# Ledger of designs, part 32: peptides against a protein of PDB entry 5EIB

Target 1, 366 residues: chain A of PDB entry 5EIB
Amino acid sequence: VDLEPGTMDSVRSGPFGQIFRPDNFVFGQSGAGNNWAKGHYTEGAELVDSVLDVVRKESESCDCLQGFQLTHSLGGGTGSGMGTLLISKIREEYPDRIMNTFSVMPSPKVSDTVVEPYNATLSVHQLVENTDETYCIDNEALYDICFRTLKLTTPTYGDLNHLVSATMSGVTTCLRFPGQLNADLRKLAVNMVPFPRLHFFMPGFAPLTSRGSQQYRALTVPELTQQMFDSKNMMAACDPRHGRYLTVAAIFRGRMSMKEVDEQMLNVQNKNSSYFVEWIPNNVKTAVCDIPPRGLKMSATFIGNSTAIQELFKRISEQFTAMFRRKAFLHWYTGEGMDEMEFTEAESNMNDLVSEYQQYQDATAD
Target 2, 366 residues: chain A of PDB entry 5EIB as posed
Amino acid sequence: VDLEPGTMDSVRSGPFGQIFRPDNFVFGQSGAGNNWAKGHYTEGAELVDSVLDVVRKESESCDCLQGFQLTHSLGGGTGSGMGTLLISKIREEYPDRIMNTFSVMPSPKVSDTVVEPYNATLSVHQLVENTDETYSIDNEALYDICFRTLKLTTPTYGDLNHLVSATMSGVTTCLRFPGQLNADLRKLAVNMVPFPRLHFFMPGFAPLTSRGSQQYRALTVPELTQQMFDSKNMMAACDPRHGRYLTVAAIFRGRMSMKEVDEQMLNVQNKNSSYFVEWIPNNVKTAVCDIPPRGLKMSATFIGNSTAIQELFKRISEQFTAMFRRKAFLHWYTGEGMDEMEFTEAESNMNDLVSEYQQYQDATAD

## One batch from the design tools (peptide; aimed at target 1 G337 E342)

Design b2_p15_3_s3 (made by RFdiffusion4, then SolubleMPNN; from b2_p15_3, 9 letters changed)
Fold by OpenDDE base, seed 1:
Structure b2_p15_3_s3 (fold): chain B 366 residues (1-366), chain A 15 residues (1-15)
Amino acid sequence: as target 1 above (366 residues)
Amino acid sequence: DEEEARKKAIAESLR
């Protein structure tokens, strides 16, 4: 789905373009112009019913519908505005199904789009209320991984998207292969989301290795476990050491000893015990899939629900507040039928979310 | 069936 036709042509011409049904390509003509309000109230609102018709048709063809997975950006107008409109409409029609998102967070290091803080804040307001699980894929973190870890001097969107695809493949492993922990979206939510509003996850992936170092690294379970919990491998730009994990899931892929995995997972929890809440018992879940990802002997994917994710929301909030105090660019949104009150409500809800994370970070066992 | 072929291709692409 897009409000621009050119993106659909790029998907169709890609190596996997033929795996999508032609009738499932729904697109507009005018685009959102990086404006959340165009995505949510005007251009996106005109297209949403056509998308919902496709969603209904595909849902009816499912043997067992668990829920929905949306991949979108929060910095643009289509992914943010129309994406959150779709989430609200799908939630209304399918209230008993899981809403899962892969939400790409904007960064000034990656994009010069000035209004990204507005689009992101307005989107987060919707995601807090209408999603059950949101993987925060932060362009800030992706850029830093590409530059520092992968030794890419000028990271491209292609480089960032490679990390996104590896992460998405990793976190969905348990959904795609039988006999795994968290084998459905609902079980994942039950294990990962102790409080309804605190459903934003920090994903991580291992191994992350520069091309020049790949030949010299033996992939081992201890090394994967260490890298997976390293703050430098987080796909969200926050330091887990500045907060506490509410819940964690680790997904190992490849032929390895379950005993060794369990031992290493216990060791890393013990080593990092100060970074976990003590009042949620058994808050670390581990899965092992014997099937490695393509091109690797083994991998590990991390899913963290950490109070440190408030650093990401604080960054967006600070950028939002700086613009909103000056009423910069607001006429582009109000001209599409928005009120300034909606900006204030979105800012307030995001600040409340930050406060909730801080509350649970400071909470001790009685 | 084109739909079954598509489902199979998707399943193979996700492996």
Scores: peptide ipSAE 0.015, ipTM 0.497, DockQ to the pose 0.015
OpenDDE base, seeds 2, 3, 4, 5: peptide ipSAE 0.008, 0.009, 0.022, 0.000; ipTM 0.420, 0.450, 0.506, 0.358; seeds 2, 3, 4 fail the geometry check

Design b2_p15_3_s4 (made by RFdiffusion4, then SolubleMPNN; from b2_p15_3, 12 letters changed)
Fold by OpenDDE base, seed 3:
Structure b2_p15_3_s4 (fold): chain B 366 residues (1-366), chain A 15 residues (1-15)
Amino acid sequence: as target 1 above (366 residues)
Amino acid sequence: EEEERRKKEIAESLK
């Protein structure tokens, strides 16, 4: 789904473009112009019914519908505005199904789009209420991984997308292979989300490999475990060392010793015990799938529910507040039918979310 | 400076 046609052509021309039904390509012509309000109230609202018709059709064809997965950007107008409209409408129609998102967070280091803090804040407000699981992906973190860890002097869009795809493949491993921990979206939510509003995840992946890198690094289970918990491998622009993990899931792939995995996972928890809350027992879950990713002998994927994610929301909030106090660009949103109160409500809800993360960070077992 | 320039180029390509 897009408000622009060009995105569909890239999917169709891809190596897997034929796996999608042609009638499931729903797109507009005008775009959202990086305006959440256009995505949510005008251009997106005109298209949403056509998308819902496709969603209904595909849902009815499922033998066992678990839920929905959305991949979108929060900085733009389409992914943010129309994406959150779609989430809201799907949630209304399927209240008992899991809503999962892969949400690309805006970063001022990678984008000059001035209104991204508005789009992100308005989106986060919707995600807090209408999603069960949100993987936070930050383009800054992806760039830094490519540049610093992968030693790519000139990271490309393709390199960033490769990291995203590897992570998405990793976190969905348990859903695609029977007999795994978190074998469905609901079980994942039960294990990862101790409090309904605190469902924003920090993903990570090891080994980090760029597209076209022929460098076969034979990693061991200890090396995978160490890299997976390294702050430099996090695909959200926050430092886990500045917070505490509420819950963690680790997904190993490839032929390895279960005993060695369990030993290394215990060792990393013990070594980093100060970065976990002590009042959630057994808050680290481990899965092992014998089937490695394509081109890798073994991998590990990390899912962290950390109070450090508040750093991401604080950055967005600070940027939002700096613009909103001046009413900068606000007329582009109000002109599409938004009220200024929606901005204030979204800001308040995001600040409440930050406060909730801080509360649980500071909570002790006593 | 070059890193920040490249970050911006990537971000624009992601739109």
Scores: peptide ipSAE 0.011, ipTM 0.370, DockQ to the pose 0.021
OpenDDE base, seeds 1, 2, 4, 5: peptide ipSAE 0.000, 0.000, 0.005, 0.000; ipTM 0.380, 0.369, 0.298, 0.353; seed 5 fails the geometry check

Design b2_p15_4 (made by RFdiffusion4)
Pose (drawn by RFdiffusion4):
Structure b2_p15_4 (pose): chain A 366 residues (1-366), chain P 15 residues (1-15)
Amino acid sequence: as target 2 above (366 residues)
Amino acid sequence: DTKLAEAKARREELE
């Protein structure tokens, strides 16, 4: 789905571009120009029923639908504006299905548009209310990993998407292969989301590799475990050691000692017990899958529900406030008939989300 | 739907 028609061509000319159902391409003529209001209201509303028809069709041909997963950026107009409209319409029509999103957060280091904080805040407001699980993929973190760790002086979207694709493969492994833990979206959600609004996850993986060089060696289980908890291996630009884990899901892929995995997972939990909330006993679940990802014999994927994610929302909120106080470009949004109070409503909801993460960060079992 | 219609009406009035 895109409002921009040129997106259809690039996907089709891609390696697996012909494998998609031709009828499932739903596109507009213009597209939103980084205007969330255009995406949602104006233009996305024009296009949205066509998308829902295709969604309804895919759903009726499902033996037992688990739910939906949406990939989109929060900084633009279509993936953000229309994407959250689609989510709201799907929530109305399929209220008992899990909604899961892979949402990329904007960063000034990657994109040169100052309205992106507007678009992201209006979107975060929708996701807080309407999604069950959201993987926070931070362009800030992706750029820093490429620039500082992978030593790519000029990171491209291809460089960033290599990190995203490795992450998406890792976090969906329990859904795609036989296993006991978090095997479906609802079971994963019940294990990861103690409070409905706090469903923004911090993904990480090990080893971090630059695409096309080179290899190995393969990591030891200790090396995997330590790296997957490392702040430098997170896809969200937050220091996990600045907050506390409410829940964690760890996924080890490849041939390895299950015993050694158990010992190392127990080791990181009790050496660093102060970083795991004490009022949620046994809040770290571990899954092993025998099939490694491409190019690797061993890998680990980390999924965290950490109070430290408030740093991501504080950064967006600060940029949003800096722009919104001066009312810059606000007429671009209200020109599509959007209420200015929707900006204030979204800002307040995001700041409420930050306060809630802090409340549980300071909470004690006493 | 109602909210979208309201937004459309406001946009048309501005135009």

Design b2_p15_4_s1 (made by RFdiffusion4, then SolubleMPNN; from b2_p15_4, 8 letters changed)
Fold by OpenDDE base, seed 1:
Structure b2_p15_4_s1 (fold): chain B 366 residues (1-366), chain A 15 residues (1-15)
Amino acid sequence: as target 1 above (366 residues)
Amino acid sequence: MEKIERARERREALE
């Protein structure tokens, strides 16, 4: 789904374009112009029913519909505005199904789109209310990984998207292969989301190695475990050491000893015990899938529900506030019929979310 | 639906 035809044409002409049904390509003509309000109230609102028709058709073909997965950006107008509209509409129609998102957070390091803080804040407001689980894929973190860890001098969207794809593949491993932990979306939510509003995950992936170093690096379970918990491997630009993990899931892929995995996972938890809440028992879950990802002998994917994710929301909030105080570009949104009050409500709800994370960070076992 | 309709009404009032 896109409000721009060119994006859909790129997908269709791409190496995997034939995997998707032609009838499932729904696109507009005008785009959202990086305006959340265009995505949500005008251009996106005109297209949403056509998307819902496809969603219904595909849902009816499912023997056991678990829920929905949306991949979208929060900086653009389509992914943010129309994406959150779709989430709202799908939730209204399927209130008993899990809403999962892969939400790409904007960064000034990656994009010069000045209104991204508005689009992101307005989107986060919707995600807090209308999703059950959201993987925060932060372009800030992706850029930093590409530059610092992968030693790419000028990271491209291709480089960032490679990390996104690896992460998405990792976190969905348990859904795609039988006999794993979190084998369904609801079980994942139960294990990862102790509090309904606190459903934003920081994903991580290991190994992350520069092309020049790949040949010399032995991949071992201890190394994967260490890298997976390293802040530098997080796909969200927050330091887990500045917060506490509410819950963690680790997904190992490849031929390895389950015993060794369990030992290493126990060791890393013990070493990092100060960064876990003590009042949630058994808050670390581990899965091992014997099937490695393409091109790797083994990998580990991390899913963290950490109070440190408030750093990401604070960054967005600060950027939002700096623009909103100046009333910069507000007329672009209000001209689409959006109420200025919706900005204040979205800001407030995101700040409440930050406060909730902080509350649970500071909570002690009685 | 109600929020989209309200936005339409606001947009029409600006025209």
Scores: peptide ipSAE 0.468, ipTM 0.934, DockQ to the pose 0.900
OpenDDE base, seeds 2, 3, 4, 5: peptide ipSAE 0.461, 0.449, 0.047, 0.464; ipTM 0.933, 0.931, 0.690, 0.934

Design b2_p15_4_s2 (made by RFdiffusion4, then SolubleMPNN; from b2_p15_4, 6 letters changed)
Fold by OpenDDE base, seed 4:
Structure b2_p15_4_s2 (fold): chain B 366 residues (1-366), chain A 15 residues (1-15)
Amino acid sequence: as target 1 above (366 residues)
Amino acid sequence: DEKIEEARKRKEELE
């Protein structure tokens, strides 16, 4: 789905364009112009019914519908505005189904679009209320990984999208292969989300290696385990050491010893015990899939529900506040029929979310 | 959706 036709042509002409049904390509003629309100109330609102018709048709063809998965950006008007409208409409029609998202967080390091903090804040407000599981894929973190770890002097969208694809492949491993931990979206929610509003995940991937060093690196279970818990391998720009893990899932892929994985996972938990809450028993889950990702002998994917995710929301909130105090570009949103109070409500709800994470970070076992 | 309709009305008032 897109409000611009040109993006759909790129998917159709791509190596996998034939996987999608032609009738499932829904697109507008006029883009959202990086405006959440245009995506949510005008251009997006005109297109949403046609998208819902396709969603209904595909849902009716499912033998067992678990839920929905949305991939969208929070910086652009279509992914943010129309994406959150679609989530709201799907949740209204399918209240008993899981809503899962891959939400790409904006960064000034990646995009010069000045209104991205507005689009992100307005989107997070919707995601808090209308999703069950949200993977936070942060362009700040992706850029930093590309620049610092992968040694790319000028990271491109192609480089960032490669990390996104690796992460998405990793976190969906248990859904795609039978007999694994978190084999369905509902089980994932039960294991990862102890409190309904605190459903934002910090994903991580290992190995992350520069092209020049790949040939010389032996991949071992200890190295994968250590890298997976390293803040530099997180796809969200948060330091886990500044918070506490509520829940963790680790997904290993490739031929390896389950015993060695369990030993290394125990060692990393013990080493980092101060960064886990003690009042949630058995809050670390591990899965091993014998099928490696393409081009690797082994990998590890991390899913963390950490109170450190508040650093991401604080960054967006600070950027939002700096613009909103100046009333910068507000007329672009209000001109689409949006109420200015929605900005204040969204800011308030995101600050409440940060406060909730902090409360659970400071909580002790009685 | 009441919110969409309210936004539409606000937009029409601004035009």
Scores: peptide ipSAE 0.518, ipTM 0.950, DockQ to the pose 0.963
OpenDDE base, seeds 1, 2, 3, 5: peptide ipSAE 0.515, 0.504, 0.491, 0.501; ipTM 0.950, 0.948, 0.946, 0.948

Design b2_p15_4_s3 (made by RFdiffusion4, then SolubleMPNN; from b2_p15_4, 6 letters changed)
Fold by OpenDDE base, seed 4:
Structure b2_p15_4_s3 (fold): chain B 366 residues (1-366), chain A 15 residues (1-15)
Amino acid sequence: as target 1 above (366 residues)
Amino acid sequence: DEEIEEARRRREELE
């Protein structure tokens, strides 16, 4: 789905364009112009019914519908505005189904779009209320990985999208292969989300591989385990050492010893015990899939529900506040029918979320 | 405390 036709043509002409049904390409003509309000109230609202018709058709063809997965950007107008509109409408129609998102967080390091903090804040407000699981794919973290770790002097969207694809492949491993932990979206939600509003995940991947670089040397299980818990391997720009893990899932892929994985996972938990909450028993889950990612001998994917994710929301909130105090570009949103109150409500709800993460970070078993 | 206990209970029901 897009509010612009050109993106759909790129998907159709791509190496996998034929895997999608032609009738499932829904697109507009005008775009959202990087405006959340256009995506949510105007251009997106005109297109949403045609998308819902496709969603209904595909849902009716499912033998066992678990839920929905949305991949979207929170910096743009389409992914943020129309994406959150779709989430709301799908939740209204399918209240018993899981809503899962891969939400790409904006960064000034990646995009010069000045209104991204507005689009992100307005989107997070919707995601807090209308999703069950949200993977935070942070362009800040992706840029830092490309620049610092992969030594790319000028990271491209192609470089960032390679990391996104590796992460998405990793976190969906348990859904795609039988006999794994968290084999369905509902089990993932119950294992990962102890409190309904605290459903934002910090993903991580090891080994970090650049597009076109030689096959990285096969890592060992100890190296994979150490790297997947390293802040430099996180796809969200947060330091886990500044918070506490509520829950963790680790997905190992490739031929390895389960015993060695369990030993290394126990060692990393013990070494980092101060960074876990003590009041959630068995809060680390480990899966091992014998099938490695394409081009790798082994990998590890991390999913963390950490109170350190508040650093991401604080960054967005600070950027939002700096613009909103000046009423910068506000007329672009109010001109599409938004009220200034919607901005203050979204800011308030995101600040409440930060406060909730801090409360649980400071909670003791005593 | 009640919220933590409820979260614990939900987790135990899945195991």
Scores: peptide ipSAE 0.102, ipTM 0.779, DockQ to the pose 0.013
OpenDDE base, seeds 1, 2, 3, 5: peptide ipSAE 0.050, 0.007, 0.098, 0.047; ipTM 0.689, 0.444, 0.787, 0.678

Design b2_p15_4_s4 (made by RFdiffusion4, then SolubleMPNN; from b2_p15_4, 9 letters changed)
Fold by OpenDDE base, seed 4:
Structure b2_p15_4_s4 (fold): chain B 366 residues (1-366), chain A 15 residues (1-15)
Amino acid sequence: as target 1 above (366 residues)
Amino acid sequence: MEKIKEAMEKRKKLE
């Protein structure tokens, strides 16, 4: 789905364009112009019913519909505005199904789009209320990984998208291969989300490899485990040491010893025990899949529900507040039928979310 | 504390 036709042509002409049904390509003509309100109230609202018709048709073809997965950006107008409209409409129609998202957070290091903090804040407000599980894929973190870890002087969207694809492949491993932990979206939610509003995940991946780098060094299980818990391997620009893990899932892929994985996972938990909440029993889950990702002998994927995710929301909130105090570009949103009050409500709800994370971070068992 | 206990009890019922 897009509000621009050119993106659909790029997908259709791509090496995997034929895996999608032609009738499932729904697109507009005008685009959102990086405006959340265009995506949510005008251009996106005109297209949403056509998307819902496709969603219904595909849902009826499912033997067992677990839920929905949306991949979208929060910095643009289409992914943010229309994406959150779609989430709301799908949730209204399918209130008993899981809503899962891969939400790409904007960063000034990646994009010069000045209104991204507005689009992100308005989107987070919707995601807090209308999703069950949200993987926070932060362009800040992706850029820092590309620049610092992968030594790319000028990271491209192709480099960032490679990390996104590796992460998405990692976190969906348990859904795609039978006999794994969190084999369905509902089980993932039960294991990962102890509090309904606190459903934002920090994903991480090891090993981190650049697109076209043939030097797939075979990592060891200890090295994978250490890298997976390293803040530099997180796809969200948060330091887990500044918060506490509510829940963790670790997904190992490749031929390895389950015993060695369990020993290393126990060792990393014990070493980092101060960074876990003490009042959630069995809050670390481990899965091992014998099938490695393509081109790697082994990998590890991390899913963390940590109170450190508040650093990401604080960054967006600070950027939002700096623009909103100046009333910068507000007329572009209000001109599309949006109320200025919705900005204040979205800011308030995101600040409440930050306060909730802090409350659980400071909570003791006593 | 009470909200944490309630959330943990709900989690235990779902496991």
Scores: peptide ipSAE 0.076, ipTM 0.771, DockQ to the pose 0.014
OpenDDE base, seeds 1, 2, 3, 5: peptide ipSAE 0.055, 0.043, 0.043, 0.063; ipTM 0.755, 0.735, 0.730, 0.749

Design b2_p15_5 (made by RFdiffusion4)
Pose (drawn by RFdiffusion4):
Structure b2_p15_5 (pose): chain A 366 residues (1-366), chain P 15 residues (1-15)
Amino acid sequence: as target 2 above (366 residues)
Amino acid sequence: HTPPVAMPPRANPSR
């Protein structure tokens, strides 16, 4: 789905472009120009019922639908504006299904548009209310990993998407292969989301590799465990050691000692016990899958529900406030008929989200 | 909310 028609061509000319159902391409003529109001209201509303028809059709041909997963950026107009409209319409029509999103956060290091904080805040407001699970993929973190760790002086979207694709493969492994833990979206959500609004996850994986060089060695289980908890291996630009984990899901892929995995996971939990909330006993679940990802014999995937994610929302909020106080480019949004109070409503909801993460960060069992 | 109004094309603002 895109308001921009040129997106259809690039996907089709891609390696697996012909595998998609031709009828499932739903596109507009213009597109939003990084205007969330255009995406949602204006233009996305024009296009949205066509998308829902296709969604309804895919759903009726499902033996037992688990739910939906949406990939989109929060910084633009379509993936952000229209994407959150689609989520709200799907929530109305399929209220008992899990909504899961892979949402990429904007960063000034990657994109040169100062309205991106507007678009992201209006979107975060929708996701807080309407999604069950959101993987926070931070362009800030992706750029820093490419620039500082992978030593790519000029990271491209291809360089960043290599990290995203490795992450997305890892976090959906328990859904795609037989297993006991978090095997479906609802079971994963019940294990990861103690409070409905706090459903923004920090993904990480090990090893971090630059695409096309080179290999190995394969990591030991200890090396995998330590790296997957490392702040440098997170896809969100937050230091996990600045907050506390409410819940964690760890996924080990490849051939390895299940006993050694157990010992190392127990080791990181009790050496660093102060970083795991004490009032959620046994809050770290571990899954092993025998099939490694491509190019690797061993890998680990980390999914964290950490109070440290408030750093991501504080950064967006600060940029949003800096722009919104000077009312810059606000008429671009109200020109599409959007209420200015929607900006204030979204800002307040995001700041409320930050306070809630801090409340549980300081909470004690006593 | 108000009805949408026509507006001239523009470029994305830079940082």

Design b2_p15_5_s1 (made by RFdiffusion4, then SolubleMPNN; from b2_p15_5, 7 letters changed)
Fold by OpenDDE base, seed 2:
Structure b2_p15_5_s1 (fold): chain B 366 residues (1-366), chain A 15 residues (1-15)
Amino acid sequence: as target 1 above (366 residues)
Amino acid sequence: MTPPVELPPFELPKR
């Protein structure tokens, strides 16, 4: 789905374009112009029914529909505005199904689009209310991983999208392959989300290795475990050491000893016990799948529900507030039928979310 | 059973 035809043509002409049904390419002509309001109330609203017709058709073809997975950007107009409209409409029609998102957070290091803080804040407001699970994929963190860890001097969208693809493959492993932890989307939500609003995850993928260091790298369970818990390996731009893990999931892939995995996972928890909440027992889940990713002998994917994620929302909120106090660019949104109150409500809800994370960070086991 | 979609290799594309 896109409001721009050129994106769909690029996907269709790409090496994997044939994996999608031709009728499942739903696209507009005008684009959203990086405006959430165009995505949500005008251009996106004109297209949403055509998307819902496809969603219904594909849902009816499922023997057992667990839920939906959306991949979108929160900085643009289509992914943010139309994406959140689509989430809302799907939630209304399928209230008993899991809504999962891979939400790409904007960064000034990757895009100079001035209105990204508005699009992100308006989107986060919708995600708080209408999703069950949101993987926060921060372009800031992806850029930093590409630059610092992968030693890419000039990271591209292709390099960032590679990390996103690896992460998506990792977190969906238990859905696609038989594993020891038979996780469906609902079971993941039950294990990862202790409180309904606190469903924003910090993903991570290992191994990540620079081309120059590949020859010196051992692919071992200890090294995978150490890398996935490293603050520099988080795909959300927050430091887990500044917060507490509410819940963690680790998904290992490849031929390895489950005993070794369990030992290393216990060791990393014990070493980092000060970064976990004490009042959620058994808050770390581990899965092993014998099937490695293509091109790797083994991998590990990290999913963290941490109160440190508030740093990401604070960054967006600060940028939002700086613009909104000046009413900068606001007329582009109000001109599409938005009320200024929707901005204030979205800001308030995001600040409430930050306060909730802080409350649970400071909560002691009484 | 739809064959598992072969994801692209997890190796960074050789520039």
Scores: peptide ipSAE 0.010, ipTM 0.493, DockQ to the pose 0.016
OpenDDE base, seeds 1, 3, 4, 5: peptide ipSAE 0.010, 0.007, 0.006, 0.009; ipTM 0.479, 0.458, 0.408, 0.468

